# Peptides against a protein of PDB entry 2AUS, part 14

Target 1, 323 residues: chain A of PDB entry 2AUS
Amino acid sequence: ADIKREVIVKDDKAETNPKWGFPPDKRPIELHIQYGVINLDKPPGPTSHEVVAWIKRILNLEKAGHGGTLDPKVSGVLPVALERATRVVQALLPAGKEYVALMHLHGDVPEDKIRAVMKEFEGEIIQRPPLRSAVKRRLRTRKVYYIEILEIDGRDVLFRVGVEAGTYIRSLIHHIGLALGVGAHMAELRRTRSGPFKEDETLVTLHDLVDYYHFWKEDGIEEYIRKAIQPMEKAVEHLPKIWIKDSAVAAVAHGANLTVPGIVKLNAGIKKGDLVAIMTLKDELVALGKAMMSTQEMIERSKGIAVDVEKVFMPRDWYPKLW

## One batch from the design tools (peptide; made by RFdiffusion4, then SolubleMPNN)

Design b1_p23_7_s4
Fold by OpenDDE base, seed 5:
Structure b1_p23_7_s4 (fold): chain B 323 residues (1-323), chain A 23 residues (1-23)
Amino acid sequence: as target 1 above (323 residues)
Amino acid sequence: SSALERVVAEMLARRRAREAAAA
């Protein structure tokens, strides 16, 4: 999520009509909810699916989805995309995750050895998915981006870990324990980050959502529920972006592929096959799609399909048809 | 961050509660 992406301007004269669309900060509360994502603090105990079902009941929603399963016993950051934003979770599923974990060692190990061995687990690791995973139990490589030891207290090691999506922290701890020669288990786990969603002022509980919905419906106070729900655009902050002309927005909103002439600006480092967010000049999410060109090809070419549009989010009527 | 400190404090509190319940 923290990858700063350079913005390359292709058309510096492109303007946007302020009367068209609904920028993330200017949506009426009902529309904000329909295009919202909750940064939920998932409690320990319930499944991620049960929590999504509770949110749907609390907020009177027809549809919602989560940005990546947390085990029942695992707490912390669970992005829950609402209503029309539900499909934005596809941007969050492949996103990096951060956890704080408590590892308990099954024997005494010198602190220096703990630190040295845990440092060796930064980088590429080989994992086998757990039996209960819907993922086929094949050996697979995963990236550990960083391990930060927070505290060592005898046999207890508290650490922060940044990992590629679908890295199993329980399996990592098991392998660390084997490498230390004493064995280890995961005593506790909390997810502190899921892509752009982290532990910050946007993190809310199920109780907060109950109270905030009540304040809106019974007292007419929308402020709390508005703050508790992030715009769906938050869920794509970590993706490479392509910003398009107003004249291209309605076509893309109808499911047309983005062509090169529609591009105003784009992030550097897009590769063919990357998931990209198609944005308006007002930073509204139009669609997600697959890049059919690199950034360089999108700059150099005058024509062709830049993005194969896979998921439209924007309503078809927010921008006029200019074709 | 104040959030991380809370997570650490909660983890330590839950650990102490488990140790106290096992004693």
Scores: peptide ipSAE 0.022, ipTM 0.609, DockQ to the pose 0.745
Fold by OpenDDE base, seed 4:
Structure b1_p23_7_s4 (fold): chain B 323 residues (1-323), chain A 23 residues (1-23)
Amino acid sequence: as target 1 above (323 residues)
Amino acid sequence: SSALERVVAEMLARRRAREAAAA
């Protein structure tokens, strides 16, 4: 998520009309909720679906979805996309994850050996999905981006781990235990990051959401509920972006594919087939789509389909039709 | 489990080979 992507400007003269759209910071509270994502601290106990159903009840929502399942016993960062933003979760499913895990060893191992062996699990690992997963039980490679040992107390090892989406920490701990020769199991797990969502000032509990909703509905105080809900644009911060002309926004909002002439600026390193966010010059999310060209092809070509638009978020009326 | 046990065994074998090459 923290990969700063270079921004390549194609049209340095492109301006945006300040009267068009609703930038993430300028949405009325009702519209902010309609295009919102909650950075929820999921408690241990309930399923991710039960928690989403609870949020829908308290906030009086028709639709919501989560940015990747946490097991019932697993706590921490669960992005919950609301109403019109519900499908933005598709951007979060492939995003990197961070966890803090407690591993319990089944025998005594010198600390130096623990540190050395755990360091060898950074990089590419082979995993088999657990039986309970909806994923086909084929061997697959996953990336472990980093392992940071926080504490070692005898047989208990507390560590932070950054992983590719769909890496199973329980399986990682099992393999570490095998490599140590004593065996191990996962005692505790907390998710501390899901793409751009982390443990920060935006993390809220279910209790916070109850209180903040009551303050808004009973006392007319919108500040707390506004702060507790992030704009949907937060959920795409980790994606490659393409910024488009005001004249192209309404067409894309109607479901038209993005053509090369509509591009003002774009991130470097887009490949054909990548999931990309189509943005206005005011950093509003118009749509998600599949790149049909690389960044280089989008720079060099004068015409053609740059992005196959898969999901529109922006209403059709925020920008005028200019075609 | 046998395929993962093989992967772990291969990782351990690679470590032993590195340790033996450094000795």
Scores: peptide ipSAE 0.005, ipTM 0.387, DockQ to the pose 0.021
Fold by OpenDDE base, seed 2:
Structure b1_p23_7_s4 (fold): chain B 323 residues (1-323), chain A 23 residues (1-23)
Amino acid sequence: as target 1 above (323 residues)
Amino acid sequence: SSALERVVAEMLARRRAREAAAA
C-alpha cells in the first residue's frame, strides 16, 4: 500500500468542468454516506458479519460489506463499505494486512534463538487453511513481508507482522513454536492495517457511530458522522489508477469499457489482468475493472480497450453524455 | 505510533491479568 506509483501524463492540457460530479470532499452528507467506508475498530467477541449488521442498524442502511473477515476474538481495523460503495470491498480483499500478535511459548527459549528463528519466517511460507475457513484446505504459499519483535517477556513474545492477504497468523505462530522446539499458541491478535486503512484518527468504534448518528439526527450536527465515514475512494488508494477525460466518464458510468483515447494520465507498472481503479480528474471513483493492456501499451496505442469495466460505482447522471 | 503503543500495552495488560487470575 505504501508504494508510491509514478504518474504518467498522456494529455497535459486536459481540463475538467468544476460543475460536474461530486469530488470526495464535496459530497452532501447523505451522498457521502451512500459512497462511504468506515474504518471500524472491530471489538473482540462478535463476528465481522454481526458487526456489519449492527452498523446497518445504527446508521439505518439497507446494505453494507466488510473488507476482509476478522475472527470473533480478533480486534482492530475492519473497513466497512456502505450502501452504493458496498462492492468496493473487492479492492480490499487482496490487500496486504498488518497485525500485532501476542505469542505464548510452551517452554523457555533464549531471546537470541527467538529472534533468529522468527527472522527465518520472513519471506514465503507454506500454509494450510484452518478447518472452519471458507477456503479449500489445500497447501498454499503466502508472503510474510516483515516480522518486527516489539517485546519479549519470558515466554510471551509480542510482535508486528506484515502479510499477504489470507495469511493465517495462528498457523504462523504454531509453526514458529515448532521451529523453536517448545511449541507456541496465539494468545492475542489485533489487525493494525488492511491495505490503505490503518490505526489513525479515522479509526472509530461502534459506540462512536451511535453517538455521531444521534448528533446528526437529533441535534442537526453532521460534522462528527461526516468525519467518521471515509469516501469510497480511500478503499482504492492502494490500486493502480487510470484518470479519464470528462467526455469518457458518462460512458464508463453506463458500463462501457474504457478505450485508450479516454485516458488523461495513469500509474506506471500496470500489467494486463491487474485490478485498476478508473478515476475522474477530480479523483472520483467511476469504476473498477481489469486492465486489458499494460501501462506501456496504453501509452503507445492510439485505440483499443484499455480496461474491461467490471464494477461501476458512479451514478450515470453525475457527468453529461458527451458521445 | 501512539495508537500501536496503546494496543501493545493493552494486550500485555490483559495477558498479565489472565495469568494473575490463573495463579
Scores: peptide ipSAE 0.019, ipTM 0.575, DockQ to the pose 0.863
Fold by OpenDDE base, seed 3:
Structure b1_p23_7_s4 (fold): chain B 323 residues (1-323), chain A 23 residues (1-23)
Amino acid sequence: as target 1 above (323 residues)
Amino acid sequence: SSALERVVAEMLARRRAREAAAA
């Protein structure tokens, strides 16, 4: 999420009609909700599915989905995509995660040794998925991007950890405990980040959502519920982007693959097979798709399928058909 | 307060209690 991607301009003369589409900042409140993502502070206790069901009841929604399961006992950042945006959660599955964890050691270990051993777990680690995961229990490599020790109190170690998607913090703590020679377990866990979603002013509780929905429906005050819901485009900030001509938008919104002539600008470093976000020149999300070319191929080629369009988000009528 | 804020507050309280007992 933190990697700034260079933007390569392919067509510097491409303009956008201000009358077409609905930019994220210009959506009426009902439309904003239809294309929204909540940065939810998931409480400890309920499942991620129960929390999604509660949000649907609170906000009177037909559909919602979460951006990656938190265990019942785990609190913190749970992106919940709403209505038309529900499928955008797939963009958050491969996104890096941050956690704050409390590790309890099963024996006394000098603080210097704790610090030294935990630093050795930065980088590539071998993990086996836990029994409760739907994932086959095969050994796999995962990246630990950083470990920051926040506090050591005897046998209690509070730390921040940045990890590749699908890293199991419980397994990491178990392996740290083995390396320390005393054993350890995960006492507490909170997710502090899921890709572009973090602990910030956009983080809201279930109680906040109840109150904010009431203020809108009963008092006519939309400001709170508007701020509590992020545009779906937030959920793709960490993906490589391809910006397309106004003339290509309607075709992609109808499920046509993106062809090379439709590209105005794109991020550097796209590889064949990457998940990419197709955007308008007004930074509206049109679709998610699989890159069929590299960035370099999309620049050099005059024709061909650039993106295999997998999931359309934009309505078919926001831009005119120009084919 | 989040479960984490409670855990942090409890850790800080235990630390302060140990520092006060060692003084």
Scores: peptide ipSAE 0.026, ipTM 0.623, DockQ to the pose 0.159

Design b1_p23_8_s1
Fold by OpenDDE base, seed 5:
Structure b1_p23_8_s1 (fold): chain B 323 residues (1-323), chain A 23 residues (1-23)
Amino acid sequence: as target 1 above (323 residues)
Amino acid sequence: SALIEAFRARSEKLREELEELLK
């Protein structure tokens, strides 16, 4: 999530106690796993749920959840949140997605026409969810942020596409095929990005996880499994953030709503109703919640509920009760 | 066709690795 959000400081004198909490980069390996997210390279074939079940078996986990379903035939970026981090996947559902798709045309079309027509699909498109979708089959708009043609070989078109969450690439390809007049289908699809998770050095396979877990358990080598698991804070990098005083952390960790006096700094552009991440001054995720105020209201007001806390992640004992 | 071939090959590799893990 490459949107740099401006940070507005309310209290420039606020300090944090280094003895409190566990910053994302300072967690012991067991704790790191408990608050981890794997950037999995999902293979084609299995369901996202089967893959999550395998990860749980491989890593001896009680709980895990994925950051948005990939169809069985779809490969690539599947964030899998572990144990106590399992619920952080809710932050990834609304996040933008990128795919690389192979479209096969059902007829011959000049390359110039392919390029021209595909460019017209950048912007708002109307989609109907497929029959097998858990989503009600209502017509809805979705944003296509960009289409980048990577290669054209006769009837095969490889392209990168950035889309709003819940855009169906299969449906997009079908509509492109109709617009070209020859029809088309999705031959192959890979997800290359899900919010902050992308194809980078953090992307790991199921095979990698088997090996890395073995190296840790049998050989005592923690390095590989540590690198294979991202801190849960990675899963909220794309959200607007509110950083709070040490004195407010324990209350929020107990499920109390965040009040305006607890705010040290915050991102610009928060609107009422936005999903926000409540962070410590050490960039630890305390909770997810719904903004009850705009950024401007949180700056101008001295009192009131800033965030309705919906999901707490931080243990209650990481910070002392200072009330 | 080089990028298309590489794209397909990557998917196939992941399938083969999975098949190996399931044996």
Scores: peptide ipSAE 0.596, ipTM 0.950, DockQ to the pose 0.909
Fold by OpenDDE base, seed 4:
Structure b1_p23_8_s1 (fold): chain B 323 residues (1-323), chain A 23 residues (1-23)
Amino acid sequence: as target 1 above (323 residues)
Amino acid sequence: SALIEAFRARSEKLREELEELLK
């Protein structure tokens, strides 16, 4: 469930100038693309990198990046951040994932036993990363948030699974098969969610992107390509947010750390070390950074560095320098 | 089974669309 974070207001009198910045819904199409993220339905076959390269060709882009690798054979939700938004994928790497998986059992197992054993895999599991993973091959705990069996047909088990980032569904299925005593393998896998990106009306194919780009460039119809690209702010919806004064925006956009006096409102439950999104009062993403204080410390303190700014997204000129 | 068949069919459709795009 998208847990709505409580918002704590520090400065209830803070106003924002409507002439400054470009709210996510008010960007000209070219600017929208420069700060965009595509919720791509990745086809099975190509690597995530090949698909990103194709998107760059289709949309005539210099740079793009994806919000977490899908294996070649895996389909579904691949967030692709464009141009100036490319680095926003950092927010999506730690985000929870959902998959639908088809598991094939290597023997006959009663349905009641399948259901019982799969329920035992909800919670914390120990995994060893596969050899092909860029991560160190150390045993690590991962959380399985939920398993929902969708259908059982003999030896075929279709299920939905919500997992912590970097949980290997292939390894999960292997362990389920071992626990069932017959063995199992992953027949098919689709990612249905990556943080705020899910299977919804924003999900588009490569074919859709070709058509929508054509409609824009040849027919002058921007509506389709505009809808196919989400604002980069979508990619940070799941993060804790800190909203800042207009007077603080330009400093942060220049790479200055956020200090406590710049905070207007913030989410509850920020811990020191958390990745946070620094937002304007118009919900524009200024930067990503590391929280140097808890929410409570940011409320109680009058001064100090609240956020160590790691990645700036907002152009330096969207807001005036007021210092 | 209906859901498993629909699940496989969706993946196949995406593969076919990609093959068409690559021609």
Scores: peptide ipSAE 0.597, ipTM 0.951, DockQ to the pose 0.917
Fold by OpenDDE base, seed 3:
Structure b1_p23_8_s1 (fold): chain B 323 residues (1-323), chain A 23 residues (1-23)
Amino acid sequence: as target 1 above (323 residues)
Amino acid sequence: SALIEAFRARSEKLREELEELLK
């Protein structure tokens, strides 16, 4: 479960002007698309980059980016951030992942032994990145949060697995096969979760996007395409948040660092160096940045740089310049 | 088994839909 972070209020008297900004639920369709993320059901076969290129063609977009590569043969949850939201995908890279995998064993193993051995792979595992990865082939530890066996049919084992970002399921299956003494390979893999994006009613296919875009452009029906695109704020739900005063929004939107006086409320447990989302009081994403203080320091201090702003998303004109 | 078959069928459906889209 995403650990619900406590919200600490620093300024309980802070109000927001309802005329400023565009809350995620109140964006016109064109603006919603400009600040959108698609929860795409990636088909097996194409690369994640090819699929992003197709989405750009289907939706007539200049820019898009994906929230973490799926291999060509892997299907399922691929967040695709659109246009002005494209850079929000960086928030999804470190996020936990869930997969459903079909493992094929190379020999007969009693079901009880399969279950027992697979349970031993919950926790810390040592992995070496595959040869084809652009990542340096250093041994690294990764967390397997859980393994849930869904079905065993002879030598075929269907299981759900929750993992730390950059865990290689193919390597996990190989090691499980070695531990079972018979060997194994990954027959099929589907990603079922990438941070806040999961298999739910927001999951759409490329075919859905074609139809929904057609309904909007030719029939004037925006409902389907609106539903198919999530606000960019969805892509930061798993990050620690800092909510800022209306008077601080324009400065941050211009690329100024967030100073302590601008903070209205914040999540507990922010550490120096954490990636944080800077939000308005209407839950609009202003920027991503690096925390320069802990939560406690942001509460106790009256001044100083709280967040080094790295990536601005909000347009400069949504909030007035009050300085 | 039913879950494994459904899992494979879902992948194949997505492939078929893609092939249709590319024609």
Scores: peptide ipSAE 0.594, ipTM 0.950, DockQ to the pose 0.895
Fold by OpenDDE base, seed 2:
Structure b1_p23_8_s1 (fold): chain B 323 residues (1-323), chain A 23 residues (1-23)
Amino acid sequence: as target 1 above (323 residues)
Amino acid sequence: SALIEAFRARSEKLREELEELLK
């Protein structure tokens, strides 16, 4: 979801006081951890909950939460939000996912037929959630954004797939196998993307976290643990944003709804009902909320509730009360 | 197949590293 959203400026003269707040890259290490998200490379074997419990133990944390369950056998990108950032994971639930999957066919199929049939699964598919899913077992449509075959070796097919949130790759592979006429199963699965989190230099293992925490606590070297933890603002990069005046920050941090006069700039294409991130002019996450207006309404109107604030992240004291 | 082998090897490495941490 690298959708570059256009930014519309409402107030080009709005300034921010550099003494207020804590920009994502200027947080002391302890505060950075309190508002952090780890791009974890989840190993195969443990549940996502077990891995979160281990991270809490390794980093001596009270709270953490993951940005979307990976099955025990599935490896790869698991965003883990820490402490005060724990609830930012709600922004990652609706985010698109990418996987690399190894599919094993139960019979011989010509490569040209494999490629042709797999291409037909791009677009809208009908899925039934698996029995073990907490989701009601109703048929639902899901989008497959793309399928890229990486390698075919006889009955083994390695492919990359981009999907809408809550698409079951195991079910996709089963349906591909049926369409091929021979049947298939998922031999291995890795998640390579969860919204803004992907396989990049920010991806860390549990082993890395153990070492990096040790370097900080025993050797006084904070650089490694600082790099291993992303600011919580990373977890909202894929959301439409609204940037607010310094004078509006304290009110929103106290749980007040955002009104139109507080808006400095905003992304294009916000619709009523969208999940939006409310940001300071220093790109600090203040809150998540539900848009009560479209982008166009927020531009045209002089007053009214722009965002119904659902979850505050920023402490109340980072910005002065100016109201 | 080189990519399939590399894919499996990466998952196995993560499993081995986890087993080492749990000892």
Scores: peptide ipSAE 0.598, ipTM 0.951, DockQ to the pose 0.909; fails the geometry check

